Peptides against a protein of PDB entry 6D0Y. Designs and how they scored, part 167

Target 1, 225 residues: chain A of PDB entry 6D0Y
Amino acid sequence: ETEDHLESLICKVGEKSACSLESNLEGLAGVLEADLPNYKSKILRLLCTVARLLPEKLTIYTTLVGLLNARNYNFGGEFVEAMIRQLKESLKANNYNEAVYLVRFLSDLVNCHVIAAPSMVAMFENFVSVTQEEDVPQVRRDWYVYAFLSSLPWVGKELYEKKDAEMDRIFANTESYLKRRQKTHVPMLQVWTADKPHPQEEYLDCLWAQIQKLKKDRWQERHIL

## One batch from the design tools (peptide; made by RFdiffusion4, then SolubleMPNN)

Design b2_p25_3_s3 (from b2_p25_3, 15 letters changed)
Fold by OpenDDE base, seed 5:
Structure b2_p25_3_s3 (fold): chain B 225 residues (1-225), chain A 25 residues (1-25)
Amino acid sequence: as target 1 above (225 residues)
Amino acid sequence: SALEQQRRREELQKKLLEEFKKKLE
């Protein structure tokens, strides 16, 4: 395969095809594995790029990386390292839009057996610990809570199955922060259906309520609007 | 399938993000 061809294959995966997406991903993983000896750096860069710039294909690329990791464990590790570096760079640059997508991507990599559950828990512990930082803007603290909570639809089930005690501590810290932060109420956002209308809440409070509901439902998405 | 489950999660998240973006404007 040429480098240009690899780029095309990676960028276009998940688009219209006569074959199933699963079949296409498996096939692409095989192609990429075979070309790693010659194009590892290029493939690594491409995957990092699409992971960052194509959030609409998040689950496609996490699955692809999972398949690649199964074929070449070392490459999977290098990819994760690259993604972590990118996340750190994004955070340092205050590029929170990019950073949140990277966090979600990494979260879903847990389901794809690329990142271990304890590692993701540790990341979220670090995120929530920001709420305890002094002399920082609330927007910073809020973002890390948002990044944590908004990633749980992808990985909450797995993390609670394996690290329930640690997750409970994170939740307790999150709840504590949400109670003491400054806030203004806005119309409630509902992604999960509720039996009764809810009072107006601040956006993080709304997200918290929805995540609590999801947790209560054992992370089953039965009431998605 | 696992992939289908992931798709559902992503769809949910997209909706969530869309709603939050609107509220942040």
Scores: peptide ipSAE 0.023, ipTM 0.567, DockQ to the pose 0.023
Fold by OpenDDE base, seed 1:
Structure b2_p25_3_s3 (fold): chain B 225 residues (1-225), chain A 25 residues (1-25)
Amino acid sequence: as target 1 above (225 residues)
Amino acid sequence: SALEQQRRREELQKKLLEEFKKKLE
């Protein structure tokens, strides 16, 4: 395979095909595995790129990485490391939008058995611990809480099933922070359609309420906008 | 909604991954 061909294969996976998505994903994973000896760096870069730039295919690429990780555990690790580096770079650049998406991507990698649940819990613990730092501006603290909470729709169920005690601690710390932080009045972030819609609240408070409801509902979404 | 569809896809992909992992073992 040529580098250009690999790029095409990776970018087009999940699109219209004569074969099933399952077959295409399995096939592509095999192709990529076979080409790692020759094109590891390129494949790694390509996967990181599509993971970052094609949010509409998040589930496709997390699954692909999961399949590839099952075939080559070391490469899967390298991919995760690359994604973590990208996350750090995004944070350093104050690119919060990219960063939060990367966190969500990593969260879904837990579901794909690429990242262990304890590792993700540890990441979220680190995120929420920022709220306890005095030298960090609130906007930064708020982002970490937002990144945590906004990722839970993807991975909350898995994390609570495996690390309920640790998650409860994180929730308690989050709740404590939300109660003491300075609040601003921003439009609601309404993701779920509830029978009793929340009044206009600060965006993190609103998100917190929605996540608590989601947790109460056993992490099962009922109505999402 | 788009998010709901995504969640359904995620669930499906998770199942698919599990199936594939079993085949790879």
Scores: peptide ipSAE 0.030, ipTM 0.587, DockQ to the pose 0.035
Fold by OpenDDE base, seed 4:
Structure b2_p25_3_s3 (fold): chain B 225 residues (1-225), chain A 25 residues (1-25)
Amino acid sequence: as target 1 above (225 residues)
Amino acid sequence: SALEQQRRREELQKKLLEEFKKKLE
């Protein structure tokens, strides 16, 4: 494969095809694996780029990375490292939109068997620990809680299955923070509790309530808008 | 399928995130 062809294959995966998405992903993973000896750096860069810049294909690329990781474990690790570096850079630049997306991307990588559950738990512990820091703007603290909570639809089930005690501690700390933070009312979309909508509350409180309901429902979204 | 469920979750999150975006910016 040429570099241009690899770029085309990676960028166009998930588009309409005569084959199933699963088949295309498996095929692409095979192609990329075969080309890693010659184009590892290029493939890594391409995957990082599409993972960051094509949010509409999040699950496609997390799955692809998962397949690649299964074929080449070391490459999967390198990819995660690159994504973590990007996350850190985004956080340093206060690019919250990119950062939160990266957190969700990483969260879904747990489901794809790229990131271990304990590692993701540790990340979330670090996020929630920011709420305990002094001299940190609330918007910053809120973002970390938001990043944590908003990622749970992707990975909450897996994390509670593997690290329920640790997750409970994170939840307790989150709840404690939410009780003591300054609150303002913001309109929220009721997503997971359509049959039992919550009253309008502060946006994080509303999200918290929805996540609590999701947790109660064993992380199954029964109602989809 | 698991993939379909994940896509649905992603779509729901996208909608929800739009409400948070302005708050955090």
Scores: peptide ipSAE 0.018, ipTM 0.527, DockQ to the pose 0.022; fails the geometry check
Fold by OpenDDE base, seed 2:
Parts: sequence; structure tokens; C-alpha cells
Structure b2_p25_3_s3 (fold): chain B 225 residues (1-225), chain A 25 residues (1-25)
Amino acid sequence: as target 1 above (225 residues)
Amino acid sequence: SALEQQRRREELQKKLLEEFKKKLE
């Protein structure tokens, strides 16, 4: 495969095909694995790019990365490292929209056996711990809570199955923060509209309520997504 | 072994994911 063809294959995966999505993903993973010796950097960049820019294909690309990780352990690690670097850069630049999506992407990578559940829990612990920092603006504290809560539809089930005690602690800390924070809507963090449940509530309070219900419903996404 | 390799990855990921607070400090 040429570099140009690799780009096409990666960008078009998940589109209408005569074959099943599973077969296409497995096939693409094989192609990419075979080309890693010659095009590792290119493939890495391409995967990072589509992971960031094509949110509608989140589960497709997390699955692809999962399959590729199973074939090439080191590459999977390099991909995660690249995504973490991108997340840090987004946070540094206050690009909340990209950052929160990256957290969701990483969250789903837990389901794809690319990121370990304890590692994701540790990330969320760090996120929620920001709420305890007085020298950090509330908008930043709010974002970390939002990033945590907004990612739970993708990974909450897995994390509670493996780290329930730690997750409960994070939830308790989150609830505590939400009770004491100033109620302010920030456009960058606004997700709820008039047609969503509890539109009259403050957006984080609304999200919290929805996540609490999701948790109660054993993380069935049909109630949120 | 595969298990050892996985553990090493988990530790690496844990370290990477635990750096966020430090970066913000």
C-alpha cells in the first residue's frame, strides 16, 4: 500500500460496503500492521487525525485501534501517547471541545482493551481533583467535571465493574463540588438545549442528573444518547 | 510474557494519565 492509499483506506473505513464492518476493520488492521515497518509515522498521524476530526466515527476508530493494538502492542502504546499529548495540548490551549472529545475517545479505548481501566480511573481522579484547587478558575474546574461525566456513557460500566470503590469516591467528590459551585452557564461547556431532558436546569446539574440515572440504569446508553 | 508486557503498558498509561494535574499546577 502507498501512503496515499493508506489515507484513503483509513478515512473511508465504516462507509457502505459489500462486506461487514467487522470484516472491513479486521482487514484494514491487517493492512496497517503490514505497513507499519515502512509507514508507522504516517499511519500514526493519520489515525490521530481521524480520531480527532471525525467524532461521528468514534467507535469505528477506537475499534480499529483496538484491533491494531492487539496486532502491534508497541504501536498501540505510541498511539495512546500521541493522543494524550494532543489532549494536553488542547487543554493548554483551552480548546475544551476537542479536549472533551479526546477524553471520550480515550474512554472508549478502555472498552477496546487499549487503555487499562485503572489508568482511566486515575485520569478521572486527577480531573475531579482539580475541583479542589482554589487557584484554578471555576470554568476549568467545571470543564474537568464535565469531561468526566460526559465520558461515562462510554466507559462507566467498565470502570464500575473493575474499580467501583474508586468510582464511588470520584462521584462523591463530584457531587460535593456541584453543590458548592457557583451556578454559571459557559457557552463552551453548554451541551443541553430546550429539547433535551431538564433543559431548565444548569447544564452541569442536568448532566449530573442524567449520569446518575444512567448509573442507576446500569449504564444503558439509550437513556442518554 | 504477554501478561508482563500488558502490566508494563498499564503502568505507562497510568503514569501518562496521572500527569495532568501536575501539568496544571
Scores: peptide ipSAE 0.060, ipTM 0.688, DockQ to the pose 0.019; fails the geometry check

Design b2_p25_3_s4 (from b2_p25_3, 11 letters changed)
Fold by OpenDDE base, seed 5:
Structure b2_p25_3_s4 (fold): chain B 225 residues (1-225), chain A 25 residues (1-25)
Amino acid sequence: as target 1 above (225 residues)
Amino acid sequence: SAAEEEARREELRKKLLEEFEKELE
């Protein structure tokens, strides 16, 4: 009976069912925990793959990892290490699209109690510190700012609750960089209200404005970024 | 039996792995 239930949960994970997604993931986590002795490496690889290739299921898999971490702390640690390694490799290969998804994934792992808030703050400090390196191309510096800002919808609330002073410093440094960087004309990628025309603005400036608004709204998402 | 239980677990493992593979297709 229990087995049949678990089978159902596994097959329907991430799909609409009579049970909540969280309940389904809890069931799946239990099954995966039991199989870690035999399939740990495969599970790690699969989760890393979906983290970088399936951004639409970010919260599903971060939650799953959180549940697994709660059951098996060693697995959680190994997973984070694997993700960090993958992030470093992506950055070395200039695979910015993959890297940003990994950063967002790691960000949401803070909410899932896999990564401590101070650790995430330290990561973002490192990202923003790149803006101070003159030997780094602006495109790369811009990416680190983008990665930081675009991840805040996932973790900004938690980080400000735990490390407000440090976050303020990061924001100040980010603002300073945005003011001094060279700006280029780029198409607007964000949807604005049709009620009033908005002047054309550089993408990072637009993102900054959105994040500032989000921060002002106490990290309650009311608009689609 | 122990053999039956192991068989059931193996079936669950297979289903799990198949589910993950579907996510990538």
Scores: peptide ipSAE 0.026, ipTM 0.534, DockQ to the pose 0.070
Fold by OpenDDE base, seed 3:
Structure b2_p25_3_s4 (fold): chain B 225 residues (1-225), chain A 25 residues (1-25)
Amino acid sequence: as target 1 above (225 residues)
Amino acid sequence: SAAEEEARREELRKKLLEEFEKELE
């Protein structure tokens, strides 16, 4: 196996094929596992790169990582370590778009049995705890709340199934913060329904309302266009 | 066992997340 071939395989996974996506991912996981002795560092870099740069394939690559983790726990751990390091670097560089995507990616890794639910809950608890820090600018505090709320479509169901009490506390703290923060009106982040347009409101309030509705609907998206 | 190995790796992941969390405070 060559590095170029591995890169091609990783980048093309999930594209149209005669085989099912699951079969392709399982096959790729097997190939990558077999090549780890020779190409561990390259494979790790490639997976980190595609995970960061191809948001449209989030669930494909989280699933792939889940399969690899089941085959090689050490590699799975190293991948998570690399992603966490990248998240830190993104935050230090004020690259909030990449950072929030990485949080979403890590969130979906919970569903793929790569990250434990309690660990993700703890991460979100710490995110929301930033809202209590007076020396932190509101824009930064708002981002942590945004990162938390915007990740719940991927992992909210799992976290509430396993840590409902802790999640309720996080929600209560979030709600409390949203009530006391300074607000500006902006367009909605998403269209609820074509027949029931909502007026412009503060973007975090809008997101909060959407997540509250999602929670009430047992984390099934039905009204988001 | 595989389960034990995963548990150890999961603990490491948890610690890494905690390390990240501390930087947020």
Scores: peptide ipSAE 0.021, ipTM 0.444, DockQ to the pose 0.021
Fold by OpenDDE base, seed 1:
Structure b2_p25_3_s4 (fold): chain B 225 residues (1-225), chain A 25 residues (1-25)
Amino acid sequence: as target 1 above (225 residues)
Amino acid sequence: SAAEEEARREELRKKLLEEFEKELE
């Protein structure tokens, strides 16, 4: 049950299926599946850790999880549950940077057929519903809106294709909140390559405008950071 | 320890990247 064993497996899989990234990931998923009876906990912890360490390589890990989920649906479910637990822990610890990344990661798992679109819609509905809670500080309400909006570059297209009416409702609620909230200027880094934010605009208003544009452009973008 | 476990995970991450980053280039 050593980590060195898992390391060796990763290397061996790369050697066996070196035709493409997809092929390598498929091979790795197969090896990991075979080792689940003996190393499920280790593999689960490994994937969870790796998944959150490299935002730049998000699609590699989501794809791997997608392939593994296709082979072992139960493990895929356990992985999602573990990631949700990590998200909750990050929120409890006020680690909002990690939390927002985890939301983005989960969002991309929809594209990898690990999370159903309706489930993600429900999650975003829950996020936006926080804006209606008066006993919650605005900073936290703002974060949920930010987490929702900043995740749409990864999943907005899929969700609108399958749940357009529900998404429109979420957007309407978001817009309503943005109009009535108190304005604060907080610097945020954009997820995608776009024009520089206007210094005079509030960060959520700016993000909202960018997402509206992305929506109008049918969720097409050249690069996701 | 937690630190040692994280170090091991990081090593595995590195190996994973070594295997797959080349496919992205």
Scores: peptide ipSAE 0.021, ipTM 0.490, DockQ to the pose 0.039
Fold by OpenDDE base, seed 2:
Structure b2_p25_3_s4 (fold): chain B 225 residues (1-225), chain A 25 residues (1-25)
Amino acid sequence: as target 1 above (225 residues)
Amino acid sequence: SAAEEEARREELRKKLLEEFEKELE
């Protein structure tokens, strides 16, 4: 497409209001897709940045990426790769807050059909496997468990529907770790919800209890709060 | 220039995203 045409599309869509969120996002996805042939890297960076910096709009941007992925699978893949790179960088920098958000973002991308459920399961398997490594500080091991558990509200239902046996194994390993870990009673990160059913418990134990309840309630979040 | 055009395009995309975000609030 010509530059003039791309600019026209962007401007026209920006002036339009659709009837639904989905329609609006689809319109945006269409505009961005049209610009990919010439400005893929720019669009990619833009989306990664916006997604990362606006955690309160997680589902909006995962949906957008889902729509883009449906239109351009390669771009979706590149986006995921970029987010994974960011996750790795965050972990290296001990930026646990950003890292856990990225895990949640990736988790919700499963619901948006950007990431396959088996791939997410594999990631969580890798996370929980760290708990078995003695050369890794407990604080980091705890984080991986936290990242896993705190992401389940977004993706637990989907993963259990498709990979129940593998998920059960991960849960068993997680439970085993939680039982044997040293209790520090120092929260590493804030839990995904401010409303804690067991405020007297250590934060990971509390989160575990919440997730167990969520699982029992068939991943219906309304039963937690 | 090509660089200037790319910058303008990026700004337009950014603005578009911002507008959509507002609509979703």
Scores: peptide ipSAE 0.044, ipTM 0.550, DockQ to the pose 0.048; fails the geometry check

Design b2_p25_4_s1 (from b2_p25_4, 14 letters changed)
Fold by OpenDDE base, seed 4:
Formats: sequence, structure tokens, C-alpha cells
Structure b2_p25_4_s1 (fold): chain B 225 residues (1-225), chain A 25 residues (1-25)
Amino acid sequence: as target 1 above (225 residues)
Amino acid sequence: SHLEKMKSLSPEELRQWLLEELKES
């Protein structure tokens, strides 16, 4: 496969075809596996790019990475490392939307058996630990809490099933922070932007309430009737 | 709040809400 062809294949996966999505993903994983010896860096970059630019295809690409990782057990680690580097770059550039996309992507990789649950718990512990640092602006503390909470709809069930005690600790720390942080009242419907990266008081509180409800309902996808 | 209680979302609904929120940003 040529480099351009790989890009095309990766970018177009999930589009309408005569074959099932699952079949297409398996096929693409096979192609990518075969090309890793020659194009590993490019493949890593491409997957990282689509991960951050195509959030609507999050589960498609996490599944693809999962399939590829199953074929090449070393790939997942390299990909995660690349994603972490990109996450750091996004944060340095104050690209909070991209950053949260990446965190959610990483979160879903736990479900795809690319990232171990303990590793994701450790990441979230690191995120929430920022709230305890005095020399960190609250905007960053708030973002890390947001990044954590807003990722739980993707991975909360898995993490609580495997690391409930650790997750409870993170939740306790999060709750403590949310109670003691300085709050600025703004319209609830305001969204994250590059110019306004700080989460709203009501937004974080609302998100926290939503997550608490998810936890209470054991992260079940279906509503309890 | 009362609104929060009324607006409880399933994981899928919350994922979709979060996705759309950032998309609109």
C-alpha cells in the first residue's frame, strides 16, 4: 500500500459499502498490520489525526486500533504514547476541544482492550490530582475535572467494575474540589471554546450530577423504567 | 437542582450530548 492509499483507507472507513463495518474494520486492520513494517510512523500519525479531527467516528477508530493492537500487541502502546504526546501538545496550544476528544478516545480504548483499566485509572488520578496543586490556575484544574467526568460516559462502567475503590477515591477528591472551588456564575448553555476554555459553574455541577446518576445506575445504558 | 433531576441522561444520551456540545463550540 502506498502512503496516500493508507490515508484514504483510514479516512474512509465507516463509509457506506457493500460489506459490514465489522468486516471493513477487520480488513483494514489486516492491511495496516501488513504495512506496519514500512509505514508504522505514518499509520500512527494518521490514526492520531483522525482521532482528534473526527470525533464522530470515535468508536470506529478505537475499534480499529483495538483490532490492530490484537494483531500487533506492541502497537497499542506506541499509539497511546503518540496520543499522549498529542494531548500534551493540544493542551499547550489551549486546544481544549481537541484535548478532550483525545481523552475520550483514550477512554474508549479501554473498552477496546488497548489500554488497561488500571492505566486509565492512573491517568484520571493524575488529572484529578491537579486540583490539589496550588500553582495551577483554576481553569486548568476545572478542565482536568471536566476531562475526567466527561470521559466517564465512555469508560466509567469498566473502571468501576475493575477498580471501584480507586474510582471512589477519585470521586471523593472530585467532589471535594467541586465544593471548595471558586465558582463563577455564567449561562449554563455556554460551551467550551478556545477563547472561553473555563467550564461554567453550573455546567460542571450539572455534569457532576449526571455522572453521579450514571454511577448510581451502575452505568447501565438503558433507562430503569 | 430540580432541572438536574429532570435531565438525567443515560450514558449514550450523555455521550451524544457531550459530543454535540463540543461540536457546536
Scores: peptide ipSAE 0.471, ipTM 0.818, DockQ to the pose 0.018
Fold by OpenDDE base, seed 5:
Structure b2_p25_4_s1 (fold): chain B 225 residues (1-225), chain A 25 residues (1-25)
Amino acid sequence: as target 1 above (225 residues)
Amino acid sequence: SHLEKMKSLSPEELRQWLLEELKES
């Protein structure tokens, strides 16, 4: 395989095919594994890039990484490390949209057996702990709560199954913060941007309500209204 | 959409909604 060919394979996975997606992913995982000795760094970079730039294929690439991790544990670890570095860089650059997507990606990696549940819980504990920081803009506190809550649709079930007590503590801290935070009117149509990284007041409360409902329904996929 | 938040969403619906919001950003 060539570097260009690998890029094409990775970018095009999930497109229409005569074979099932699962079959294609397994095949691609095999190809990538075989090329790791020669193209590990390139493959790492490519996977990080598509994970960052193609949110519509989140579950495809988390599954792919999961398959690769099962074949090569060291590679999986290196990938996670790279993703964490990218997350930190995104935050430093105030690229909050990229950052939140990366958190969701990492969250789904728990379901793919790439990241352990306790590690994700620890990350979320760190996020919510920002709400307790003094002399920081509320936008910072709000974003970390948003990042936590908006990731739970991907990983909430798994985390509560394995770390229910810890998750309840995080929820309690989150609820406490949401009740005491300053209420400022923000247009509901405003989205996260680098220059305007602030969630809507009602948006965050609405998201909290949605997550509370998911929790109450035990994160079941078949929602009963 | 904004109106979608007015009802309880399934996990899949919420994931889809959240992903769409990011795409529009």
Scores: peptide ipSAE 0.468, ipTM 0.818, DockQ to the pose 0.020
Fold by OpenDDE base, seed 2:
Structure b2_p25_4_s1 (fold): chain B 225 residues (1-225), chain A 25 residues (1-25)
Amino acid sequence: as target 1 above (225 residues)
Amino acid sequence: SHLEKMKSLSPEELRQWLLEELKES
C-alpha cells in the first residue's frame, strides 16, 4: 500500500458500498494491520486526523481502532497516546471544539475496548477537578464540565456499569459546581444559535438535565421496532 | 429552558444534538 492509498481507504470508509460497514471495517483493519510494519506512523497520523476532523464518523473510526487494537494491542496504546498528545495540543491552542471531539472519541474507545473504563473515569475526574482550581476563568471551568457531560452520551453506560461509585462522586461534584457558578450566558456555551428560539439559554444547565435523565433511565437506548 | 421543555432525548438523540451544536458553532 502507498501512503496516499491508505489515506483514501481510511477517509472513505463508511461510504456507500456493496458490503456492510462491519465487513468494510474488518477488511480495512486487516489492510492496516498488514501495513503497520511500514506505515505505522502514517496510519497513526491519519487516524488522529479523521478523529478530530470527521466527528460525524466517530463511531466508524472508534470501531476501526477497536478492531485494529484487537489485532495489534501495542498499536492501540500508541494511538491513544497520540490522541492524548493531540488533545493537549488542542487545549493549548484553545481549540475547544477539536478538544471536545477528541474527548468524545476517547470516550467511545472505552466501548471499543481500547481504553479501560477506570482510565476514562480518571480523565473525567481530572476534568471536573478544574472546577476547584483557583484564579481560573469560569469559561475554563465550564468547558471542562461541558467536555465531561457532553461525552457521557457515548460512554456513560459503560462507566456506570463498572465504576458507579466513582461516577457518582463526579456527578456530585458537577452538580455542586453548576449550582454555585454564575450564569453569564457565555456565547460558547449557549444552547441555541441565533436562528434558534432561545439563543441565550444556558447550555450546561440543559445538558445537565438531559444527562441526569439518561442516568435515571440507565442510559437505555430507545429502540424502534 | 427550551431544552428542558422538550422531550427527554435518548442517548442517540443527544449525541446527534451535541454533534450538530458543535457544527453550528
Scores: peptide ipSAE 0.475, ipTM 0.819, DockQ to the pose 0.018
Fold by OpenDDE base, seed 1:
Structure b2_p25_4_s1 (fold): chain B 225 residues (1-225), chain A 25 residues (1-25)
Amino acid sequence: as target 1 above (225 residues)
Amino acid sequence: SHLEKMKSLSPEELRQWLLEELKES
């Protein structure tokens, strides 16, 4: 495979096809595995790119990475490292939305057996610990809480199944922070951006309430019949 | 909103809501 072809294959996976998505992903995983000796860096970059730019295809690419990790256990680690580097870069650039996409992507990688649950818990502990830092802008504290809470719809079930005690501690710390933080009044549903880094007063509280309900319902999915 | 707080979303619904929210930004 050429580099251009690899890019095309990765970017277009999940699109209309005569074959099932699962079949296409398995096929692509095989192609990528075979090309790792020659194109590992390119493949890593491409997957990192689609992870941050195509959030609508999150589960497709996490599944793909999961398949690759199963084939080449070293690749998963290298990919995660690349993602963490990108996350740091996004944060430095004040690209908060991209950063959230990456955190959610990493979260779903737990479900794909690429990242261990304890590692994700540790990440979230680190995020929530920012709320305890002194002389830190509240916008920073709020974002890390948001990043944590807004990722739980993807990984909350798994984390509570594996690390319930630790998660409860994180929840307690989060609740404590949300109760004591200063609230701002901006337009409803304002999302973090470089120029608008702080959400509306009710946004985090609303998200917190939703997450608490998910927790109470044991993160169970509902089917519409 | 208060109305949104009262609505109990499933994980999938919340994922979708969060996805759409970020698209609007």
Scores: peptide ipSAE 0.471, ipTM 0.818, DockQ to the pose 0.018

